# Ledger of designs, part 334: peptides against a protein of PDB entry 8OXM

Target 1, 371 residues: chain A of PDB entry 8OXM
Amino acid sequence: FKAEFRLAGGVNLPKIIDCVGSDGKERRQLVKGRDDLRQDAVMQQVFQMCNTLLQRNTETRKRKLTICTYKVVPLSQRSGVLEWCTGTVPIGEFLVNNEDGAHKRYRPNDFSAFQCQKKMMEVQKKSFEEKYEVFMDVCQNFQPVFRYFCMEKFLDPAIWFEKRLAYTRSVATSSIVGYILGLGDRHVQNILINEQSAELVHIDLGVAFEQGKILPTPETVPFRLTRDIVDGMGITGVEGVFRRCCEKTMEVMRNSQETLLTIVEVLLYDPLFDWTMNPLKALYLQQRPEDETELHPTLNADDQECKRNLSDIDQSFNKVAERVLMRLQEKLKGVEEGTVLSVGGQVNLLIQQAIDPKNLSRLFPGWKAWV

## One batch from the design tools (peptide; made by RFdiffusion4, then SolubleMPNN)

Design b2_p29_3_s3 (from b2_p29_3, 19 letters changed)
Fold by OpenDDE base, seed 1:
Structure b2_p29_3_s3 (fold): chain B 371 residues (1-371), chain A 29 residues (1-29)
Amino acid sequence: as target 1 above (371 residues)
Amino acid sequence: KEEEEEREKKELEELRKKGERLVEDLLSR
């Protein structure tokens, strides 16, 4: 281990440590807290299973539909090392880095990322109509640029086209699996893109099983399909390759209902896997810049075991777990808003929900729905 | 109390091992 560390960008400021392996190769390692690592590790196992299901199906295998996974190595009871995805960059870093972000480079006359955030924060407590109007103004003055990622990285036209397809497939697979697992909207810093494969790597999987819907500002989209995410697909956008890959992924998930339910049930009742949303986690995820008062996490959570009667906690937990399982079963049956949909109908509904400016305008401004 | 907490911890670790085996069995097929 080198003594120097960098902070990764994003809310959780994970420590990036460079390590020299026994093979003499330098590897970047991401050091996260205990609980984040367990959640990430569990979700990586679920993703590996989803990948196995996707590889068994001829249509999804032919399309190379996979979710990129990373190794989680627990080092101690309180620390672990993520094998950092070498050759990845957060999409947020590429798009909205203050110095050299793609928006600034390609759209220098548009609003800055900061101006967009400020405008949306100002209306955070306003009506949905007012949020929508400001979001539309932001969107008009902050045009998508993520198409340039593949253009910058892949100069050969044939390679460029192939990598854009790999990106589109990766977004589709992660979107549908993310919807099934209830990952919700993904912060732009928690989506990495591989600079060689153009595939996405989702990190920081601490919001699962639709727990994003119980945040102070509830999630209103099934997955992140913002304008830049769509722009990276190129001229066809959500049509053609993306839609077909979503449909084929959803088909595999629905046909694997029993397997998925059984595994998620085991995970929901795994006591080492705290997937539940607590008020502190909710506050942390939606912390306002104005509330950046010195909440030094004195994670001296002293063992005030508030003797909450174990019975009431267990009953509340069991009710939440049952509700999650029921909702997962509904999703896997294609039940949306009490109606049974075909795979194509369900995927269409999810795409429409994810791209709807009304839904995007209602998201927590800190999650940058205009990017 | 300590024996109950240790029993819970053991049941929990058994559930985890059961889940891991279920995942491994599903991955090995």
Scores: peptide ipSAE 0.012, ipTM 0.378, DockQ to the pose 0.025; fails the geometry check
Fold by OpenDDE base, seed 3:
Structure b2_p29_3_s3 (fold): chain B 371 residues (1-371), chain A 29 residues (1-29)
Amino acid sequence: as target 1 above (371 residues)
Amino acid sequence: KEEEEEREKKELEELRKKGERLVEDLLSR
């Protein structure tokens, strides 16, 4: 272990530790001190299963559709070593968090990331109409720049084109797989981009099975498809490659319904897989400081043995698990809002929901929906 | 078609069993 650590950003200030393996290779390791890395580990396995399904299908294999996975070595319920993907950066770090963030570099006359956040925080407790108006003002004065990621990293035009396609495919695959699994908390620090592959790596998988919808500020989008995410795809945006890759991913997911249900059922009833949203977790996720540099005090995990009556917890848990399975089955059947949709119809609805500024304006300001 | 569905079903069942073992192996650590 090197004595130096880097902060990866985000609420938990995960420490990036450089470790020299017995093979003499330096491996960056993310040490999360408070996150349930078991949840990340389990979700990575589900992603590997999804990748296996995607690799079996000729159309998704031809498109090289994969969700990027990382190795999780849980050291405890609250600590573990993530094999930090060497050469990944949080999209938020590239876009907004650094003094030399891409927004500041390419759009120096736009609102600062801080100004955008402040404006959205000022309206956090306001009406949806007021949130929407301020969000539109923020969006007008904070124009997307994520196209420049591939342009900075890939100088060769042919490589640049291939990497932009890899990015677009990665967004599509992770968006659809993430939607099926009900992944939430997709803020700009929880999505890494690989500087070599242009593929996305989703981290901090602690909000799954639509538990983001039961947050104090509910999640209103199926996945992150914000303006910068779209800008990274280039001129076609969500049309063409992205849409087709979403459709092909959704086709494989829907055709694999029985398997995905069985896998998720096993996970939902696993007593060691804490997927449920609790009030402390909810507070933690939505009490993000304005400045990502503020050391959130150690919430002492006081052993509040909330001796909630075990019987009422178990019945409530089973009912929530059943609802999650039913909703997963609906998604895999293309049932949206009580209507059975085609793959194209379902994907279209999800894209429209994800890009709708009304939905985006309702998100928790710490999600940074304007990025 | 039926042989492809049966192969797919068998592969899916192998994947399930692999998932269960992976979960068990994670939980046993």
Scores: peptide ipSAE 0.021, ipTM 0.364, DockQ to the pose 0.018
Fold by OpenDDE base, seed 4:
Structure b2_p29_3_s3 (fold): chain B 371 residues (1-371), chain A 29 residues (1-29)
Amino acid sequence: as target 1 above (371 residues)
Amino acid sequence: KEEEEEREKKELEELRKKGERLVEDLLSR
């Protein structure tokens, strides 16, 4: 390891370290402290399994449908080493970072990212109707620009087309796999785009198994399919390649029901895999920018085992695990809203739910559903 | 067709068992 480190920014101040392998190659590593990387590690393995299923099927293999994975080495319950996704950028950084964000560059007369956030934060505790109206105003005055990512990175038209196709396939695969695993909406900083492949890398997998639905502001979308995510697909949007790749991914997932259920069952009942939403994690995920100032968590690690009556916690845990498994089984059967849907019907419903401005307007404003 | 379907089933079952072991190995650390 080199003695020098860089800060990647963010609340947990992850450290980027350079290491030289025994092969003489320099590799960047992200050292996260204060995060349980076990969940990320487990989810990466589930993604590898999903990738294996997708590689076996001829239709998904021909389309090169894969969810991008990264290496996670958990070191403790509060620390680990991530393989740094070299040559990736958070989509949020590209889109809305400071004055150099693509929205500011391409749409200088639109609302600023700050104005959008402010407007949506002001209505956060308001009715769904008020949220929807303000969200529509924000969307009208904050037009998508993510199409320019591929245009900036890929100057050759043939390469540009291929990379836009790779992006669209990556979004489709990650959306459907993410829906099956209940990853929900993803904060724009937790979606990286590879500057060479145009594929997405999902990081910080702290919300899984629909635990986003029990957040203080519940998730209302099956996956992130916001206007910029769609704009990156180009003029066809969600139609054509994206939809077909979602359908083919969903076909493989549904046909692999037993395997996926068994894998998830083992994970859910593992005592070392904390997938459950706790109040502190919920607060962390949905913190207001204004509330960041006072919570110095004096997490004095008083390892006082709150011996909460193990019996009542265990019964509540088991009921949540059973509910997650039942819901996973429903998804894999195509049961949506009490109705059995075809793959095309299910994928259509999920796309419609994900792009519905009413659903998007109800999301936590910190996750920037207008981006 | 039947041999291919039986091969796919065996490969899926091997993948399940590999998945279970991989999960157990992660969770035992």
Scores: peptide ipSAE 0.019, ipTM 0.361, DockQ to the pose 0.017
Fold by OpenDDE base, seed 5:
Structure b2_p29_3_s3 (fold): chain B 371 residues (1-371), chain A 29 residues (1-29)
Amino acid sequence: as target 1 above (371 residues)
Amino acid sequence: KEEEEEREKKELEELRKKGERLVEDLLSR
């Protein structure tokens, strides 16, 4: 271990430690404190299984559809070592860094990230109509810039095109697999981009099996497909490559139903895997101190409403697990809103839900749906 | 299948040419 550490950005201030292996290779390791890295470790195993399914299928193999995985070594219930993906940056750090974020550099006359967040926090307890109007005003005055990531990193036009394609495929694969597994909390600090491959790395996998829908502010989108995420795909946006990669990924997932159900069943009943949402975790996810420190919001402790929606979780663990398995089976059959959809119909519905400004305007402000 | 692959290849080639122009416009600033 080198004596020097770097802080990675974000709430938990994870420490990046450089380690020299017995093979003489330097490996960066992220030491995350306070979080149960067991959830991340388990979800990485599920991603590896999904990657195996994608690699076996000829169409997904030809498209190189994979979810980026990292090694998680849990040291305790509250500490672990992550293999830090050397040359990754949080998409939030690139886009909305206070010093020199891409929005500030390319759109200096737009609203600041702080102004956008403030406007959305002011309407957090307002009607859906008021949230939608303010979200549309924010979006009009905060235009997407994530196209510039690949343009800055890849000056050769042929390399630039290949990397933008790799990005689009990575978004598609992670979005569909993330939807099947019910991944939540996909805020801009929980998604890293590799500066060499342009592929996404999803971290902090503690909100799974649609547990984001039972948060005090429920998640209203199946995955992150915000304006900057779409802008990174280039001129076609969600059409063409992204849609086709989503459809091919969904086809493999649906054709692997028995395998995926068996895997998830084992995980749901693992006594070491606490996937259930608890009140303290819900408060931690939606009352982030970072959002408080920047804006100095007066803590009016109307804590009473958040407690009521969590009290209905008194359903026996077995009933919750059974509902998760039933919902997973529905997704894998293409059952949406009581109707059986084709792969193309299901993927289209999910894309429309993810890009709907009404759904995006209802998200918790800390999710930064305008980015 | 071949027509769909050829269409995908043509869409990709048009997208490449549009991307090249955008990169040139960015580097000329």
Scores: peptide ipSAE 0.000, ipTM 0.231, DockQ to the pose 0.011

Design b2_p29_3_s4 (from b2_p29_3, 21 letters changed)
Fold by OpenDDE base, seed 2:
Structure b2_p29_3_s4 (fold): chain B 371 residues (1-371), chain A 29 residues (1-29)
Amino acid sequence: as target 1 above (371 residues)
Amino acid sequence: DKEEEERLKKELEELRKKGERLLEDMLAQ
């Protein structure tokens, strides 16, 4: 280990350490100190399986549709070493870093990221109507700038075009696979972008199987398709390449129904894979600045074993697992709101849900739906 | 098919064992 460490951006301030292996190779490692890296490891395996399905299909292989994966070495339940994706940056760091962020550089007269956060926090406990009005005001005064990522990194026009295409394909693939797996907590610090490939790397995969819907502020979008995410696709936005890549990914997922159900069933009943939402995790994900003072360090996970009979916990767990499998089967059949949709109809509904400012305005302010 | 389910369980178990071996190899280096 080198004596020096760097901080990666993000709420948990993950430490980047350089390690020299016994082979004399330097390896950059990300040390996470609070996240269950076992959940990330399991979800990376699921992404590798999804990538295998996408590579077997000629149409998705031709489009190079993949989810970026990383190596996870869980050291404990709450600590581990992540193989750091060299040359990645959180999209939040690029967009909304304090003084050097793209919003400040390209839109210096817009609201600051802090002003947007403050305005949305002030209405957090208000009506959906008040949240929508303030969200629309924030959006009007905080215009998207993520198009500049590819423009800054790729000066050659042909390279720029190919990288923007790679970005759009990465967003499409991760959005559809993320929807199928019910991935939540897709805030701007949990999505990295590779500065060389323009592909997205999703991290912190602890909210899966739609467990984001049972948070104190429920998640209201199927995936992150916010204005900056769309702006990075360029002038066509969600139309053309993005939509077609979503449809082709969804076709492969729906045609792999039996495989995906079997995989998810094994994972849901794996005693080593804690995918369930617990109150401490929910509090951690949606902490208010006011609530930080009352978290006494003595809430060991052991002390809130309120002796709910093991039987009632097991019955509640089994009913949640069954509901997850049923909902996954519905998604893979194209059943949305009790109606069977075509692949194009289902993808269209998901895009409309993800870009709806009414859905976006209802998200937890920490998710930064205006970015 | 039951054979494809068994093959997928085996591929998952091989991926788990490959993950565990990669973990052991990374911890042994």
Scores: peptide ipSAE 0.007, ipTM 0.411, DockQ to the pose 0.022
Fold by OpenDDE base, seed 5:
Structure b2_p29_3_s4 (fold): chain B 371 residues (1-371), chain A 29 residues (1-29)
Amino acid sequence: as target 1 above (371 residues)
Amino acid sequence: DKEEEERLKKELEELRKKGERLLEDMLAQ
């Protein structure tokens, strides 16, 4: 191990450690200190299975549709080493770093990331109407800049275009597979971008099977498709390549219904895989120290309301697992809001839900829906 | 603990092999 370590961004301050293998190769390792790395490891296996399905289909293989996976080496139930993708950065570090974030560099007259967060925290307990109005004001004064990631990293126009295409395909594949698996907590520190491939790496996979919907502030979007995520796709945004890649991914998932249901059933009943949301995990996800350092000490009142909403889910583990399987089956049949949709109809609904400012304004402020 | 690390690695590798076999059996149909 080198004597130097870097902190990755995010709540757990994961340590990036460079190590030289016995083969003389440098390998970057992420050390997480408190996360259940078993959940990440299980979800990486599910992503590998999804990648196998995508590689077998000619249309998804031609498009190189894949979810970036990483090797999890658990050291304990609460600690382990992630084989870190060399040359990845959290999208939040690139976009909203306090010193030299892309928003500050390219939009110096916009609101600071701190001003945006403060404005959304001030309305956190307000009506949906007040949240929407403040979110629209924040969005007007905090314009997307993520297009500059590919422009900074890829100076050759042909390479730049290829990498922007790889990014768009990575967002599409991970968004649809993430939706099918009900992946939540997709904040800007849980999504990395590879500086060489422009592909996304999703980390911290502990909120799965729509368990984000039972958080004290429920998740209202199927995946992260915020303004900066869309800006990285370039001038076509969600249209053309992104939509077609979502449709082709969804087609493979729906045609693999039996496989996906059987795999998820085995995982839901695995006693080693604690996918259920518990009160302590919910508090940890929505009472982040990053939010505490900016809050004056008025937080003594919130501990009581968060405990009540999680205590009413006294449903037997089996009933929760059955409900997850039923909802997964509905998604794989294209059943949305009691209606059977085509692949194109389902993908369109999901895109509209993910980009809707009303849904985005209702998210927990720590999710940073304006980024 | 090194024994706990090795146990957890084995459990995850068995889960991987179970899932791969399930996927192979279902894709052979």
Scores: peptide ipSAE 0.020, ipTM 0.498, DockQ to the pose 0.019
Fold by OpenDDE base, seed 3:
Structure b2_p29_3_s4 (fold): chain B 371 residues (1-371), chain A 29 residues (1-29)
Amino acid sequence: as target 1 above (371 residues)
Amino acid sequence: DKEEEERLKKELEELRKKGERLLEDMLAQ
């Protein structure tokens, strides 16, 4: 290990450690000190399976629709080393780094990332109407800049176009697969962009199977399709390439219903895969920066009061797992709000839900829905 | 079909065992 580490940003301050392998090769490793990297490992396997499905289909193969995967090496139940994708950066670091972020560089007269966050935190406990009004004010005074990522990294116009296309395809594929799997907590530090491929790498996969909907501040969007995410697609935004790639991904997912249900069923009942939301995890994900000081996990919380009968816990777990499978089956049938939708109708609904400023304004301020 | 289910279960179990081995190899370093 090198003596120096970098912070990847985010609440957990994940440490990027440069490791020299026994082969003499330097590998960057993300050390997450508190995250269940087993969930990441399992979800990476699911993504690999989804990639296999996408590669088997001619239409998705021709479009090179893939989810970027990384090697997860758990070190413990609560620690591990991600083989950090060399040449990735959190989209949040590029966009909203306090010193040199793209918003500050390209939009110096807009609200600072801190001002936006402060305004949204001030209304966090307010009505949805007040949240919406403040969110719209923030959005008006914090204009998208993510188009500049590809422009900065890819100076050749032909390369730039291909990379913007790769980005758009990556967003589409990860959005639809993420929706099918119910992937939550898609804040700007949990989404990396590869500086060479322009593809997204989703990390911190601990909120899956729609468990983000049972957070203290429920998730109201199916995936991250915020204004900067859309801005990175260029002038067409969500139309054209993105929509078509979503539809083709959704088509493959729906046509692979049995396979996906079987995979998820095995995972939901894997006793080593703790996908369920618990109060501590919920508190951790939606913790305020001010509240960081007191959550020393006193290891000494006597396990005595959690004598909920093992039978009642198991029955509760099984009922949650069954509901997750049922909801997954509904998604794979195109059942949304009790209505069967076509692939195009379902994708359209998901896009509209993801870009709706009413849904975005209701998200936890730490999710940074204005970015 | 049952064969595809069994294949997927095997692939998942192999993937789990690969994850566990990678864990052991890193803890041994």
Scores: peptide ipSAE 0.019, ipTM 0.469, DockQ to the pose 0.024
Fold by OpenDDE base, seed 4:
Structure b2_p29_3_s4 (fold): chain B 371 residues (1-371), chain A 29 residues (1-29)
Amino acid sequence: as target 1 above (371 residues)
Amino acid sequence: DKEEEERLKKELEELRKKGERLLEDMLAQ
């Protein structure tokens, strides 16, 4: 390890450490503090298994449908080393980083990212109707620009076209697998884009198995398919390549029902894998900018073994695990809202849910559903 | 079913152990 570290931006102040491997290659490592890297590690294993399923199927293999994985190695429940994806940038950094963000560069007369966030925060406790109206106003005055990512990075038209397809395939694969695993909406800082491949890397997998639905502001989308995410696909948006890649991914997932259920069952009952949402994690994930000031560093999370009164907590845990498995089985059967859908019908419903401004307007404003 | 469950448990445990070794190797560097 080099003695020098850089702080990556963000609430957890992850440390970027440059490591020299025994092969003499420098590797950037992200040391996350306080994040459950075990959850990330487990989810990366699940993604590798999903990738194996996708490689076995001819239609998904021909399309090179894969989820980008990174090496996570958990040091402890709250610390570990993440292999930093060199040559990746958070999509949120590209889109909305201060005055240099793509929105400001390409749409200088639109609302600032701060104005959008402020408007949506002001209505956070208001009716769904008021949230929707303000969200539509924000969306009208904050137009998508993520198409420019590939245009800036890939000047050759043939390369640009190939990379836009790689992006679209990556979004499709991660969206469907993310839906199956219940990852839900992903904060714009937790989606990295590879500047060479245009593929997405999902990090900080702290919400899984639809635990986003039990957050203080419940999740209302099956995955992140916001306007900028769609804009990166180019003029066809969700139609054509994206939809077909979603359908082919969903087909593989549904045809792998037994395997996926067995995997998830093992993981849900793994005592080392804390996938359950707790109030502190929920507050952390949906923390308001105003609430940042009072977290004095003095919460020594001493080893209060909260002696979980074993009996009542086990019954509650088992019921949640059973419910997750039941819902996973429904998804893999194409059961949506009590109706059995075809792969195309299910994928269509999920796309419609994910792009619905009514659903997007109800999301936690901190996740920037207008981006 | 049971043999496939055991195989998948074993594969997950091997993946876990592989992850743990990769960490030890990364920390030892």
Scores: peptide ipSAE 0.018, ipTM 0.460, DockQ to the pose 0.025

